# Ledger of designs, part 70: peptides against a protein of PDB entry 5TDY

Target 1, 88 residues: chain A of PDB entry 5TDY
Amino acid sequence: EKKIDGRRKAAVLLVALGPEKAAQVMKHLDEETVEQLVVEIANIGRVTPEEKKQVLEEFLSLAKAKEMISEGGIEYAKKVLEKAFGPE

## One batch from the design tools (peptide; made by RFdiffusion4, then SolubleMPNN)

Design b2_p26_2_s2 (from b2_p26_2, 7 letters changed)
Fold by OpenDDE base, seed 1:
Structure b2_p26_2_s2 (fold): chain B 88 residues (1-88), chain A 26 residues (1-26)
Amino acid sequence: as target 1 above (88 residues)
Amino acid sequence: DPLLEEVKKYSPEEIAEIIKELLAQE
């Protein structure tokens, strides 16, 4: 697993979401942050499948930890364990 | 992409909060 800085993680996430959803997200950020992220997106270059996967997994981990969506926590936990240790 | 579909279930506001956390990382 490669180290990814937080700024790049955010850019990868926004690009993965697509321009419509990304724009909706941007409305909840201050102007300076938006400008920062636009620069990061403009210079994102190549995003590997592994990098994208890593960022999305971290997002889900953080979101679940904050219990933003209280539903589906148990199923997500099961999937995490299954992927971590495999079927036994 | 199952992961992306799961991410998209969160609202723009919720996603923005996570982005703020990512930007606050050391």
Scores: peptide ipSAE 0.738, ipTM 0.956, DockQ to the pose 0.678
Fold by OpenDDE base, seed 4:
Structure b2_p26_2_s2 (fold): chain B 88 residues (1-88), chain A 26 residues (1-26)
Amino acid sequence: as target 1 above (88 residues)
Amino acid sequence: DPLLEEVKKYSPEEIAEIIKELLAQE
């Protein structure tokens, strides 16, 4: 996997969400953060499928770790088991 | 995109909280 900095991850996520959802998200951020993200989005360039997938997967991992919502899923369950008991 | 659809299930506020954490990364 390629290393992606946090600012880039946030921009990729917002672009992936689309302008409507992204705008709703930004209403919950402070002005300085919004300005930073707008600049990052403007300069995002091309987002590879691998990069997009990596960012979305990390989002889901972080969100589920914070127990924001309970959705389950086989892939997530496997990751939990792997972290708890090691690879098998 | 099933991953994106799953992400979109989170509220804007919840997504914003994760973004704050991403921005806190070095």
Scores: peptide ipSAE 0.744, ipTM 0.956, DockQ to the pose 0.725
Fold by OpenDDE base, seed 5:
Structure b2_p26_2_s2 (fold): chain B 88 residues (1-88), chain A 26 residues (1-26)
Amino acid sequence: as target 1 above (88 residues)
Amino acid sequence: DPLLEEVKKYSPEEIAEIIKELLAQE
């Protein structure tokens, strides 16, 4: 697994969300942070499927840890088990 | 994309909070 810095993770996430949702998210960030992220997005280059998957999985992990949504779903549970123990 | 659809279920504010955590990583 390739190491991704936090700034790139955020950029990958925003790009994956699409411009409409990303714009809504950015409304909740301070101006300097927005400018930083815009630069990261502008220089994001290619995002591999592996990077995208890694970032989205980490997002969900962090969100679940904060109990933002109580129901994780069967699919998420499967992914947690795969990461913890590998495929059966 | 099932993962992306799960992410989109979170509100923009909730997503922003996670982004702040990502940006705090070293």
Scores: peptide ipSAE 0.740, ipTM 0.957, DockQ to the pose 0.690
Fold by OpenDDE base, seed 2:
Structure b2_p26_2_s2 (fold): chain B 88 residues (1-88), chain A 26 residues (1-26)
Amino acid sequence: as target 1 above (88 residues)
Amino acid sequence: DPLLEEVKKYSPEEIAEIIKELLAQE
């Protein structure tokens, strides 16, 4: 697993979401942050399947930890733990 | 993509909050 900085993670996430959903997300961010993310997206280059998977999994982990959605949290948490600490 | 479909279940506001956390990472 390669280390990805937070700025790139955010850009990868937004690109993965598609323009419509990404635009909706951007409306909840301040102007400076939006400008920052637009630059990151413009310079994102190639995103590997592994990088995309890593970012999406981290998103879900963070979201589940915050209990943003009441359903499916426990099951996903188990999967994350198995992958992180289970036998390789 | 099952992962992406799971992510899309979150509202734009919820996703934005996670993005803020990502951007706060050092």
Scores: peptide ipSAE 0.738, ipTM 0.956, DockQ to the pose 0.718

Design b2_p26_2_s3 (from b2_p26_2, 8 letters changed)
Fold by OpenDDE base, seed 4:
Structure b2_p26_2_s3 (fold): chain B 88 residues (1-88), chain A 26 residues (1-26)
Amino acid sequence: as target 1 above (88 residues)
Amino acid sequence: DPLLEEVKKLSPEEIAEIIKELLAKE
């Protein structure tokens, strides 16, 4: 797994969302941040399927950690156990 | 894309909040 900086992660997500949704998101960001992200988007270049998947998974993980998305099931249970007792 | 569809369920404000955190880690 390749290391991706935060600015690129944001750009990859915004491009993946499409211009309409991305615009809605950017309405909640300050002007300087918007300018930064526009530059990143303009210079995004090639985005591999692996990179896109990595970014989206991290976003979902962060959203779940912030309780924006509820979790359940066996995978969540595994995460809880791993945090509590470590790998077996 | 099921991952993207899941992200799209978040509000624009929620997505922006996560982006702010990512940028703050720079």
Scores: peptide ipSAE 0.727, ipTM 0.947, DockQ to the pose 0.684
Fold by OpenDDE base, seed 2:
Structure b2_p26_2_s3 (fold): chain B 88 residues (1-88), chain A 26 residues (1-26)
Amino acid sequence: as target 1 above (88 residues)
Amino acid sequence: DPLLEEVKKLSPEEIAEIIKELLAKE
């Protein structure tokens, strides 16, 4: 796993969402943040499938932690087992 | 992309909240 800075994570997510959804999200961000993210998006370069997956998984994890979405699924189950009993 | 579809189920506000947290960490 490669470490990705928060700014890039946000940019990767916004690009993945597509312009319509991304625009809706940005309406909830302050002007300075929007400008920052626009620059990040413009300079995002190549996003590997691995990086995209990593970012999306983290977003979902954070969303679940905030109880925004229901918990569960294979990945969640893996995390539970990993924390409870360690790696296989 | 099942992961992306799950993320899209979040409201724009919820996604923005997570983004703010990511940006605040650094």
Scores: peptide ipSAE 0.720, ipTM 0.948, DockQ to the pose 0.673
Fold by OpenDDE base, seed 1:
Structure b2_p26_2_s3 (fold): chain B 88 residues (1-88), chain A 26 residues (1-26)
Amino acid sequence: as target 1 above (88 residues)
Amino acid sequence: DPLLEEVKKLSPEEIAEIIKELLAKE
């Protein structure tokens, strides 16, 4: 997996969520952060399926770690194993 | 997209919290 900048991750997620959900999320961010993310979104360019998948998996992992959602799921399990034992 | 649908189940505030953490990292 290619290392993705945090700002890029946020932009990819916001675009994936769609404008309505993204707007609701943005209401909880400070003005400077919103402006920065708008720039990132405007310059997002191509988002590969692999990059999108990577971002979504990380977000879900973080959400589960913070107990926002119940643990489980094959993708989360894969991430746990990857971090615990590495690639090969 | 099952991953996206799972993320969408989070509240906007919860998603914003995760974003803040990502942006706080160097």
Scores: peptide ipSAE 0.723, ipTM 0.945, DockQ to the pose 0.652
Fold by OpenDDE base, seed 5:
Structure b2_p26_2_s3 (fold): chain B 88 residues (1-88), chain A 26 residues (1-26)
Amino acid sequence: as target 1 above (88 residues)
Amino acid sequence: DPLLEEVKKLSPEEIAEIIKELLAKE
């Protein structure tokens, strides 16, 4: 797993969301932050499938931690099994 | 993309909140 800086993570997400959803998100950010993210988006270059997956999973993890959504999915199931029976 | 669709279910404000935290943690 390669380390990704926060600015890059945000840019990857915003591009993945599409212009309409991204615009709605950016309305909740201050002007300076928006300008910074626009630069990151403009220079995003290539986004690998692995990088995109990593970013999306982290965002979902953070959302779940903040109780914005219920936990679930394969990774959660793995955690449940690990806690119940230990690592394989 | 199941992951992307799940993220899209979050409100714009919720996503913005997470972005703010990511930008602050650097």
Scores: peptide ipSAE 0.724, ipTM 0.947, DockQ to the pose 0.676

Design b2_p26_3_s1 (from b2_p26_3, 8 letters changed)
Fold by OpenDDE base, seed 3:
Structure b2_p26_3_s1 (fold): chain B 88 residues (1-88), chain A 26 residues (1-26)
Amino acid sequence: as target 1 above (88 residues)
Amino acid sequence: SLLDEVKKYSPEEIAEVIKELLEKDK
């Protein structure tokens, strides 16, 4: 797995969401941040499936850690353990 | 899919995570 900087992660995420959803997201960011991200998106180049997967998984991890959407507590914990340590 | 799961979050919620990603970068 390659290390991806935060700016690129955000750009990959926004591109993955599609123009409509991305635009809605950007309405909640300050103007300077939006301009920065637009530049990143314009210069994103090729996004591999592996990179996209990595970014989306990290997003879900961060979002769920903030408890913005509950996924069932113990069920989510089981998924985390399985991914971290494998089945036992 | 992963993308479908991400899309379940509101634009505001997604923006908050993006802010975190950008803040951690500096």
Scores: peptide ipSAE 0.712, ipTM 0.940, DockQ to the pose 0.788
Fold by OpenDDE base, seed 4:
Formats: C-alpha cells, sequence, structure tokens
Structure b2_p26_3_s1 (fold): chain B 88 residues (1-88), chain A 26 residues (1-26)
C-alpha cells in the first residue's frame, strides 16, 4: 500500500464524512488544528477509491483498538480476514 | 459499507482518532 501521512489521512477522513459530520468532528479539535485541517482539505486534490478505503479501514482499526465501540467487532474482523485471504 | 461503519462513531470519538493520527505525524 501507498504511505499516507497523518494529516492527509485526517483530511481524507473528514471529506469522506461529509460537511455536516465533519463540522461536528471539528468542534472537538483545537482552533489551530482546525485551521491546519481546513487547509489540508482545501488542497486535498484527488482521492482515489483505494486511498479512501485504506483510510477508512485504518480508522476502524484504530477505533476498535481503542475500544470506542464494541458493536461490530466480529463483523469487522470477518471483513478484514475476507479482504486479506479472499473468499475461502 | 465502510463509510457507514465509520459514521456510527460519534463526532467526539472520531476526533479522538484524528488527534492520534496527527500526533503520529509529529
Amino acid sequence: as target 1 above (88 residues)
Amino acid sequence: SLLDEVKKYSPEEIAEVIKELLEKDK
């Protein structure tokens, strides 16, 4: 996979969420961080389907590791295995 | 979909992960 820096990942994630959800997320970040991310979003350019998928999957992985939501743990694990080893 | 699953998290929870992503970038 292609390496994506943290700032790029955050921007891709926020764009994928849509303006309403992204705005809600931004309310939980400090002002300087918001300003930086807005610039990143403005200059995001093209986001490939592969990049989007990679970012969303990494988000879910991190979120699960932090035990934010217990729901769907098994389902996500299945999806990871299916993508890693194909339909066996 | 993946996006639907991501959207299930609260804005605060998503922000927490974003902070982690940005911290790793330092």
Scores: peptide ipSAE 0.714, ipTM 0.940, DockQ to the pose 0.733
Fold by OpenDDE base, seed 5:
Structure b2_p26_3_s1 (fold): chain B 88 residues (1-88), chain A 26 residues (1-26)
Amino acid sequence: as target 1 above (88 residues)
Amino acid sequence: SLLDEVKKYSPEEIAEVIKELLEKDK
């Protein structure tokens, strides 16, 4: 799996969300961070399906770890384990 | 889909995760 830096991960995530949701998210970031991310988005180039999937999965992993939303936790854990080690 | 699941989180919650992503690389 290809390594993706944090800035690119954030940019991929924001682009995937669409402009309306992304704008709402960016309202919760400081001005300098927003400017940095806008540059990353402007230069994002190609985003492969694999890269997008990787970023979204990492987001969900981090969000679940923070216990923001717990719906389907056990099923998500199974998916994480499958991705990490393959099916049992 | 994965994207649908992500979109269920609030903008503030998503921003919190983004901040974490950015801090980890520094």
Scores: peptide ipSAE 0.708, ipTM 0.940, DockQ to the pose 0.796
Fold by OpenDDE base, seed 2:
Structure b2_p26_3_s1 (fold): chain B 88 residues (1-88), chain A 26 residues (1-26)
Amino acid sequence: as target 1 above (88 residues)
Amino acid sequence: SLLDEVKKYSPEEIAEVIKELLEKDK
C-alpha cells in the first residue's frame, strides 16, 4: 500500500467523520494543530476509497492497541496489519 | 462498517490518536 504522511491521515480521518464530529475532535487539539489540520483539509483534494479504508483501519488498529475500548484489540490489529502488508 | 467503528470512539479518544499520528510523522 501507498505511504501516507500523518497530516494527510489526520485530514482524511476528519473529513470521513463529518463536520460535526470533526469539530468535536479538534476541540481537544491545540490551536496550532487545528490550524494545520484545517489547511490540510482545505487542500485534501480527492480521497480514494482505498486511501480512506487504509486510514480508518490504521486508526482502529492504533486505537485498539491503546485499549481505549476493550474490544479484541490485538487480534483486530493483527488482521489489519496482515491485510495492509501481507500482499507485499 | 469501518467508519461506524471509528465513530464509536469519543472525540477525545480520536484526538489522542491524531496527536500520535502527527507526532510520529515528525
Scores: peptide ipSAE 0.714, ipTM 0.940, DockQ to the pose 0.783

Design b2_p26_3_s2 (from b2_p26_3, 8 letters changed)
Fold by OpenDDE base, seed 1:
Structure b2_p26_3_s2 (fold): chain B 88 residues (1-88), chain A 26 residues (1-26)
Amino acid sequence: as target 1 above (88 residues)
Amino acid sequence: SLLDEVKKLSPEEIAEVIKELLEADE
């Protein structure tokens, strides 16, 4: 998979959420961060289905790691094992 | 869907993860 920087990941997510949900999220971010993300969203250009899927999967993995949602999923399990034992 | 799962999180929870994504680069 292609390397995506954090700024772009956040922008892809916010666009995917839609304007109402994205606006609610941004109320919890500081002004400087909001300005940065608005620039990224304005210049997001083409978002491929593969990129969107990658971002959402990583986001859910992080949310699970932070105990925001029930743990589970094969990809999350793979990441846990990779971090614990590394590639063999 | 993946997006529906994300949308189940509160705006505050989503913002916390976004902050973490941004901190990884800064």
Scores: peptide ipSAE 0.714, ipTM 0.942, DockQ to the pose 0.772
Fold by OpenDDE base, seed 5:
Structure b2_p26_3_s2 (fold): chain B 88 residues (1-88), chain A 26 residues (1-26)
Amino acid sequence: as target 1 above (88 residues)
Amino acid sequence: SLLDEVKKLSPEEIAEVIKELLEADE
């Protein structure tokens, strides 16, 4: 799995959300952060399906950890099992 | 889909997670 920096993750997510939803999200970020993310989005280039999946899964994992949504899903279950019983 | 699940969150909730992603990188 390739390492993706936080700025890249955020950009991938925002692009995936579409302009309407992304704009709504941006309204909750400070001006400096918005400017930084706009630059990242402008230079996002190619986003592979694997990268997009990785970002979305990590995002949902964080959202679940913050109790924004119910915990579940195959990837989350795999992480739970790995932490509980070790890698296999 | 994963994206549909993300879209179900409010803009504020999504922003909170984004902030966390950015902070963890610093």
Scores: peptide ipSAE 0.712, ipTM 0.941, DockQ to the pose 0.781
Fold by OpenDDE base, seed 4:
Structure b2_p26_3_s2 (fold): chain B 88 residues (1-88), chain A 26 residues (1-26)
Amino acid sequence: as target 1 above (88 residues)
Amino acid sequence: SLLDEVKKLSPEEIAEVIKELLEADE
């Protein structure tokens, strides 16, 4: 796994979203941030499938941590039990 | 797919996460 800086991550994400969705997202960012991201997007160059996957996975992880995405299933149940009763 | 999952979020929600990504690098 290669280290990707935050600016690069954001650019990869926005490009992956497509121009319409990306534009909607950028409407919620301040002017300076938008300018910064436009530059990053313009200079994004090659985005490997591995990099894209890495960025999207991290993004989803952050979104879940911020409770934007609900979780379920066995893994979620394990987390609940661990919080309630500990690892044993 | 991962991308489809991301797209299900609102633009505002996505923007909030992006802000966090940028803050972590600053």
Scores: peptide ipSAE 0.721, ipTM 0.942, DockQ to the pose 0.823
Fold by OpenDDE base, seed 2:
Structure b2_p26_3_s2 (fold): chain B 88 residues (1-88), chain A 26 residues (1-26)
Amino acid sequence: as target 1 above (88 residues)
Amino acid sequence: SLLDEVKKLSPEEIAEVIKELLEADE
């Protein structure tokens, strides 16, 4: 697993969401944050399926930790453990 | 899919997680 900086994680996520959903999300971010994310998106280059999967899984993990979605589930737990202790 | 699960969240909820991602790197 390759390390991804926070700014790139956010950019990958926003691109994955598509322009409509991404725009809705950005309405909830401050102007300075939006500006820096736009730059990251503009320079995102190629996003591999592996990178996309990694970002989405981390996002969902954080969302669960914030109780935005139901926690638990054996299959999701397996994914978390794979990311935490599996090959990088 | 993972993306479908993410899309089920509100834009506000997604934004909050993004803020956390950005803060963790600072």
Scores: peptide ipSAE 0.714, ipTM 0.942, DockQ to the pose 0.768

Design b2_p26_3_s3 (from b2_p26_3, 8 letters changed)
Fold by OpenDDE base, seed 2:
Structure b2_p26_3_s3 (fold): chain B 88 residues (1-88), chain A 26 residues (1-26)
Amino acid sequence: as target 1 above (88 residues)
Amino acid sequence: SLLEEVLKYSPEEIAEVIKELLKKDE
């Protein structure tokens, strides 16, 4: 899979969430970060299904690793890693 | 779906992950 920088990942994630949810998320970010992300979103261009899938899976892996929701985080993370790096 | 799973997290929780993504960038 292709490497995606953090700013791009964040933008893809926010676009995937939809305007309302994305706005709620950005309320928890500092002003400078919001401005940066808005620019990234404005210039996001094409988002392929594979890129979207990759970003969402990474999000879930990170979120579960942080144990934000204690629900089979370790098992899910393992599956994500296997799918991401298994074919290689 | 993946998106449905992501949407289960609160805006604050999602923001925390975004901060991590940006922190590791550059």
Scores: peptide ipSAE 0.705, ipTM 0.938, DockQ to the pose 0.737
Fold by OpenDDE base, seed 5:
Order: C-alpha cells, then structure tokens, then sequence
Structure b2_p26_3_s3 (fold): chain B 88 residues (1-88), chain A 26 residues (1-26)
C-alpha cells in the first residue's frame, strides 16, 4: 500500500466529501490550515479508487477511535481485522 | 458505502479528524 502524507489524505477526504460538505468542514479549521488545504486540493491531480478507499478507511478508523459515533462495531471490527491480518 | 459512512459524521467531527491527520506529519 502506497504511503500518503497527511496533507494529501486531508485533501482527498475533502474532495471525496463534495464541495458543500467540504466547505462546512473547512469552517472548523483555522485560516492557515484552510489555505494549505486549498493548495493541496488544487494540486491533487489523480485520485485512484485505491487511494480514496485507503483515506476513507483511515478516516473511519480515526473517527471510531475518537468514539464520535457508535453504530455497533462488529462489522467494523471484522473489517479492521481483515485489514490487519487478512481474511481468516 | 465508505463515503456514506463518512458523511454520517458532522462537519466538526470530520474537521477534528483532519486536524489529527495534519498533526501526524509534523
């Protein structure tokens, strides 16, 4: 799996969200961060399906770790284990 | 889908995760 830096991950995420949701998200970031991310988005180039998937999965992992939303974690746990160790 | 799951989070929650992503590289 290709390494993606944090700035690119954030840009990929924001692009994936769509412009309306992305704009709402960016309202919660400081001005300098917004400017940095706008540059990253402008220069994002190609985003492969694999890269998008990787970023979204990492987002969900981090969000779950922060316990932001609990939806019943058995299926998520299965996905985590599959990613970590492959299918059993 | 993955995107649908992400979209369930509020803009503020997503922003907090983004902040974490940015901190990890610094």
Amino acid sequence: as target 1 above (88 residues)
Amino acid sequence: SLLEEVLKYSPEEIAEVIKELLKKDE
Scores: peptide ipSAE 0.705, ipTM 0.937, DockQ to the pose 0.773
Fold by OpenDDE base, seed 4:
Structure b2_p26_3_s3 (fold): chain B 88 residues (1-88), chain A 26 residues (1-26)
Amino acid sequence: as target 1 above (88 residues)
Amino acid sequence: SLLEEVLKYSPEEIAEVIKELLKKDE
């Protein structure tokens, strides 16, 4: 697993969403942030399936941790337990 | 799919997570 910086993660995510959804998301960001992300998207180059998967999984983890959607799930529960009590 | 799961979140919610991603770099 390769490390990806936050700006690239955001760009990969936005590209994965498609232009219409990405535009809707960007309406909730300040102008400077939007400009930064547009540059990142323009220079994104190749996005591998592995990178895309990694970014989307991290998004879901972060979103669930912020309790935006409470759906539970075994994998999420495992992460919570690991962080709370350490690995078994 | 993963993408379908992501798309269940609102644009505002997705933006909040993006802000968190960007804070790590700043």
Scores: peptide ipSAE 0.710, ipTM 0.938, DockQ to the pose 0.765
Fold by OpenDDE base, seed 3:
Structure b2_p26_3_s3 (fold): chain B 88 residues (1-88), chain A 26 residues (1-26)
Amino acid sequence: as target 1 above (88 residues)
Amino acid sequence: SLLEEVLKYSPEEIAEVIKELLKKDE
């Protein structure tokens, strides 16, 4: 697993969302940030399936940690433990 | 799919996570 900087992660995420959803997201960012991300998207080049998967998984982890959408507490915790340490 | 799960979040919620990603670079 390669290390991806935050700027690229954001760009990969926005591209994965598609133009319509990405545009909606950008309405909630300041103008300078939008301009920065547009440049990143324009120069994103090739995005591998592995990179996209990594970014989307990290997004879900961060989003759930912020409790924006709950999966049921203990059930989410079980998934985290299983992924981190494997079944025991 | 992973993408379908991400799309369940609102644009505002996604934007907040993006802000965090960008903050970590600084």
Scores: peptide ipSAE 0.706, ipTM 0.937, DockQ to the pose 0.772

Design b2_p26_3_s4 (from b2_p26_3, 7 letters changed)
Fold by OpenDDE base, seed 4:
Structure b2_p26_3_s4 (fold): chain B 88 residues (1-88), chain A 26 residues (1-26)
Amino acid sequence: as target 1 above (88 residues)
Amino acid sequence: SLLEEVKKYSPEEIAEVIKELLKADE
């Protein structure tokens, strides 16, 4: 697994979301941050499926850790345990 | 899919996570 810096992660995420949703997201960021991310997006180059998957998975992990959406239950618990201790 | 799951979050919620990513990068 390759190391990806935070700026690139954000850019990959925004590109994956599509221009419509990405624009809505950027409305919640300060102007300087928006300008920085626009540059990152413009220079994003090639995004591999592996990189995209890695970024999206990390997003979901962070989002759920912040409890933005309550999605508990056995299935989620199973995923957490699998990540922590590996598959059985 | 992963992308569909991500899109379920609001733009504001996604922005919050992005801020965290950028904070860790600084």
Scores: peptide ipSAE 0.717, ipTM 0.945, DockQ to the pose 0.764
Fold by OpenDDE base, seed 2:
Structure b2_p26_3_s4 (fold): chain B 88 residues (1-88), chain A 26 residues (1-26)
Amino acid sequence: as target 1 above (88 residues)
Amino acid sequence: SLLEEVKKYSPEEIAEVIKELLKADE
């Protein structure tokens, strides 16, 4: 997998969410951060399916690690292990 | 789908993860 910087990841995520959801998310960010992300979104260019998948999976991993939603389970655990130690 | 799973999180929760992503750039 290609390395993606955090700013790019955030932009990809926001674009994937759609304008309505993305706007709601940005209401929880400080003004400077919002401005930075808007610039990143404006210059996002093409997002490959692989990049999108990578970003979304990383999001879910981080969200689960933060225990935001009590929806772990064996299936997710299997996916995590597969991604961590399975073939690239 | 992955996107549908992500959308299940609240805007606030998503924002918190974004903050972490941006913090990692430091």
Scores: peptide ipSAE 0.715, ipTM 0.944, DockQ to the pose 0.797
Fold by OpenDDE base, seed 5:
Structure b2_p26_3_s4 (fold): chain B 88 residues (1-88), chain A 26 residues (1-26)
Amino acid sequence: as target 1 above (88 residues)
Amino acid sequence: SLLEEVKKYSPEEIAEVIKELLKADE
């Protein structure tokens, strides 16, 4: 696993969501944050499949930890354990 | 897929997680 800073994680996530969903998300962020993320997105460069997967999985982990959506929690927990202690 | 699962969250919920990512980084 390669280290990814928070700003890049957010940018990768937004790009992965697509312009429509990303735009909706950014409406809930303050102006300064939006400007910062726009810069990150503009300079995102190449995003590897591994990096994208890492970011999406971390998002789901954080979202579930905040108990936003409970459905699928057990399945996701199993996936996390598999990645943490299973074949690498 | 992972992306489809992420998209199930509302824009506001996704924004909340993004805020946490940015706070933890700084």
Scores: peptide ipSAE 0.715, ipTM 0.945, DockQ to the pose 0.772
Fold by OpenDDE base, seed 3:
Structure b2_p26_3_s4 (fold): chain B 88 residues (1-88), chain A 26 residues (1-26)
Amino acid sequence: as target 1 above (88 residues)
Amino acid sequence: SLLEEVKKYSPEEIAEVIKELLKADE
């Protein structure tokens, strides 16, 4: 995996969400942060499918770690184990 | 899809994760 800085990750995420959803997200950020992210989005250039996938997966990992949406249970546990130790 | 899964989170929840991403850069 190529290392992506946090600012770019955020920009990639917002672009992936689309303008409507991204705008809703922006309403929960302070003005200075919004301005910074707008600049990042404006200069994002090309986003590869691999980069997009990486960012979205990291988002889901972070979001679930914060338990924003409870998705525990056997299915989630299986995914965790497979990611950590590989398939049997 | 991954994107559809992400979209299930509220804008506020997504914003909180973004804040964390930005902190990591500091």
Scores: peptide ipSAE 0.716, ipTM 0.944, DockQ to the pose 0.792

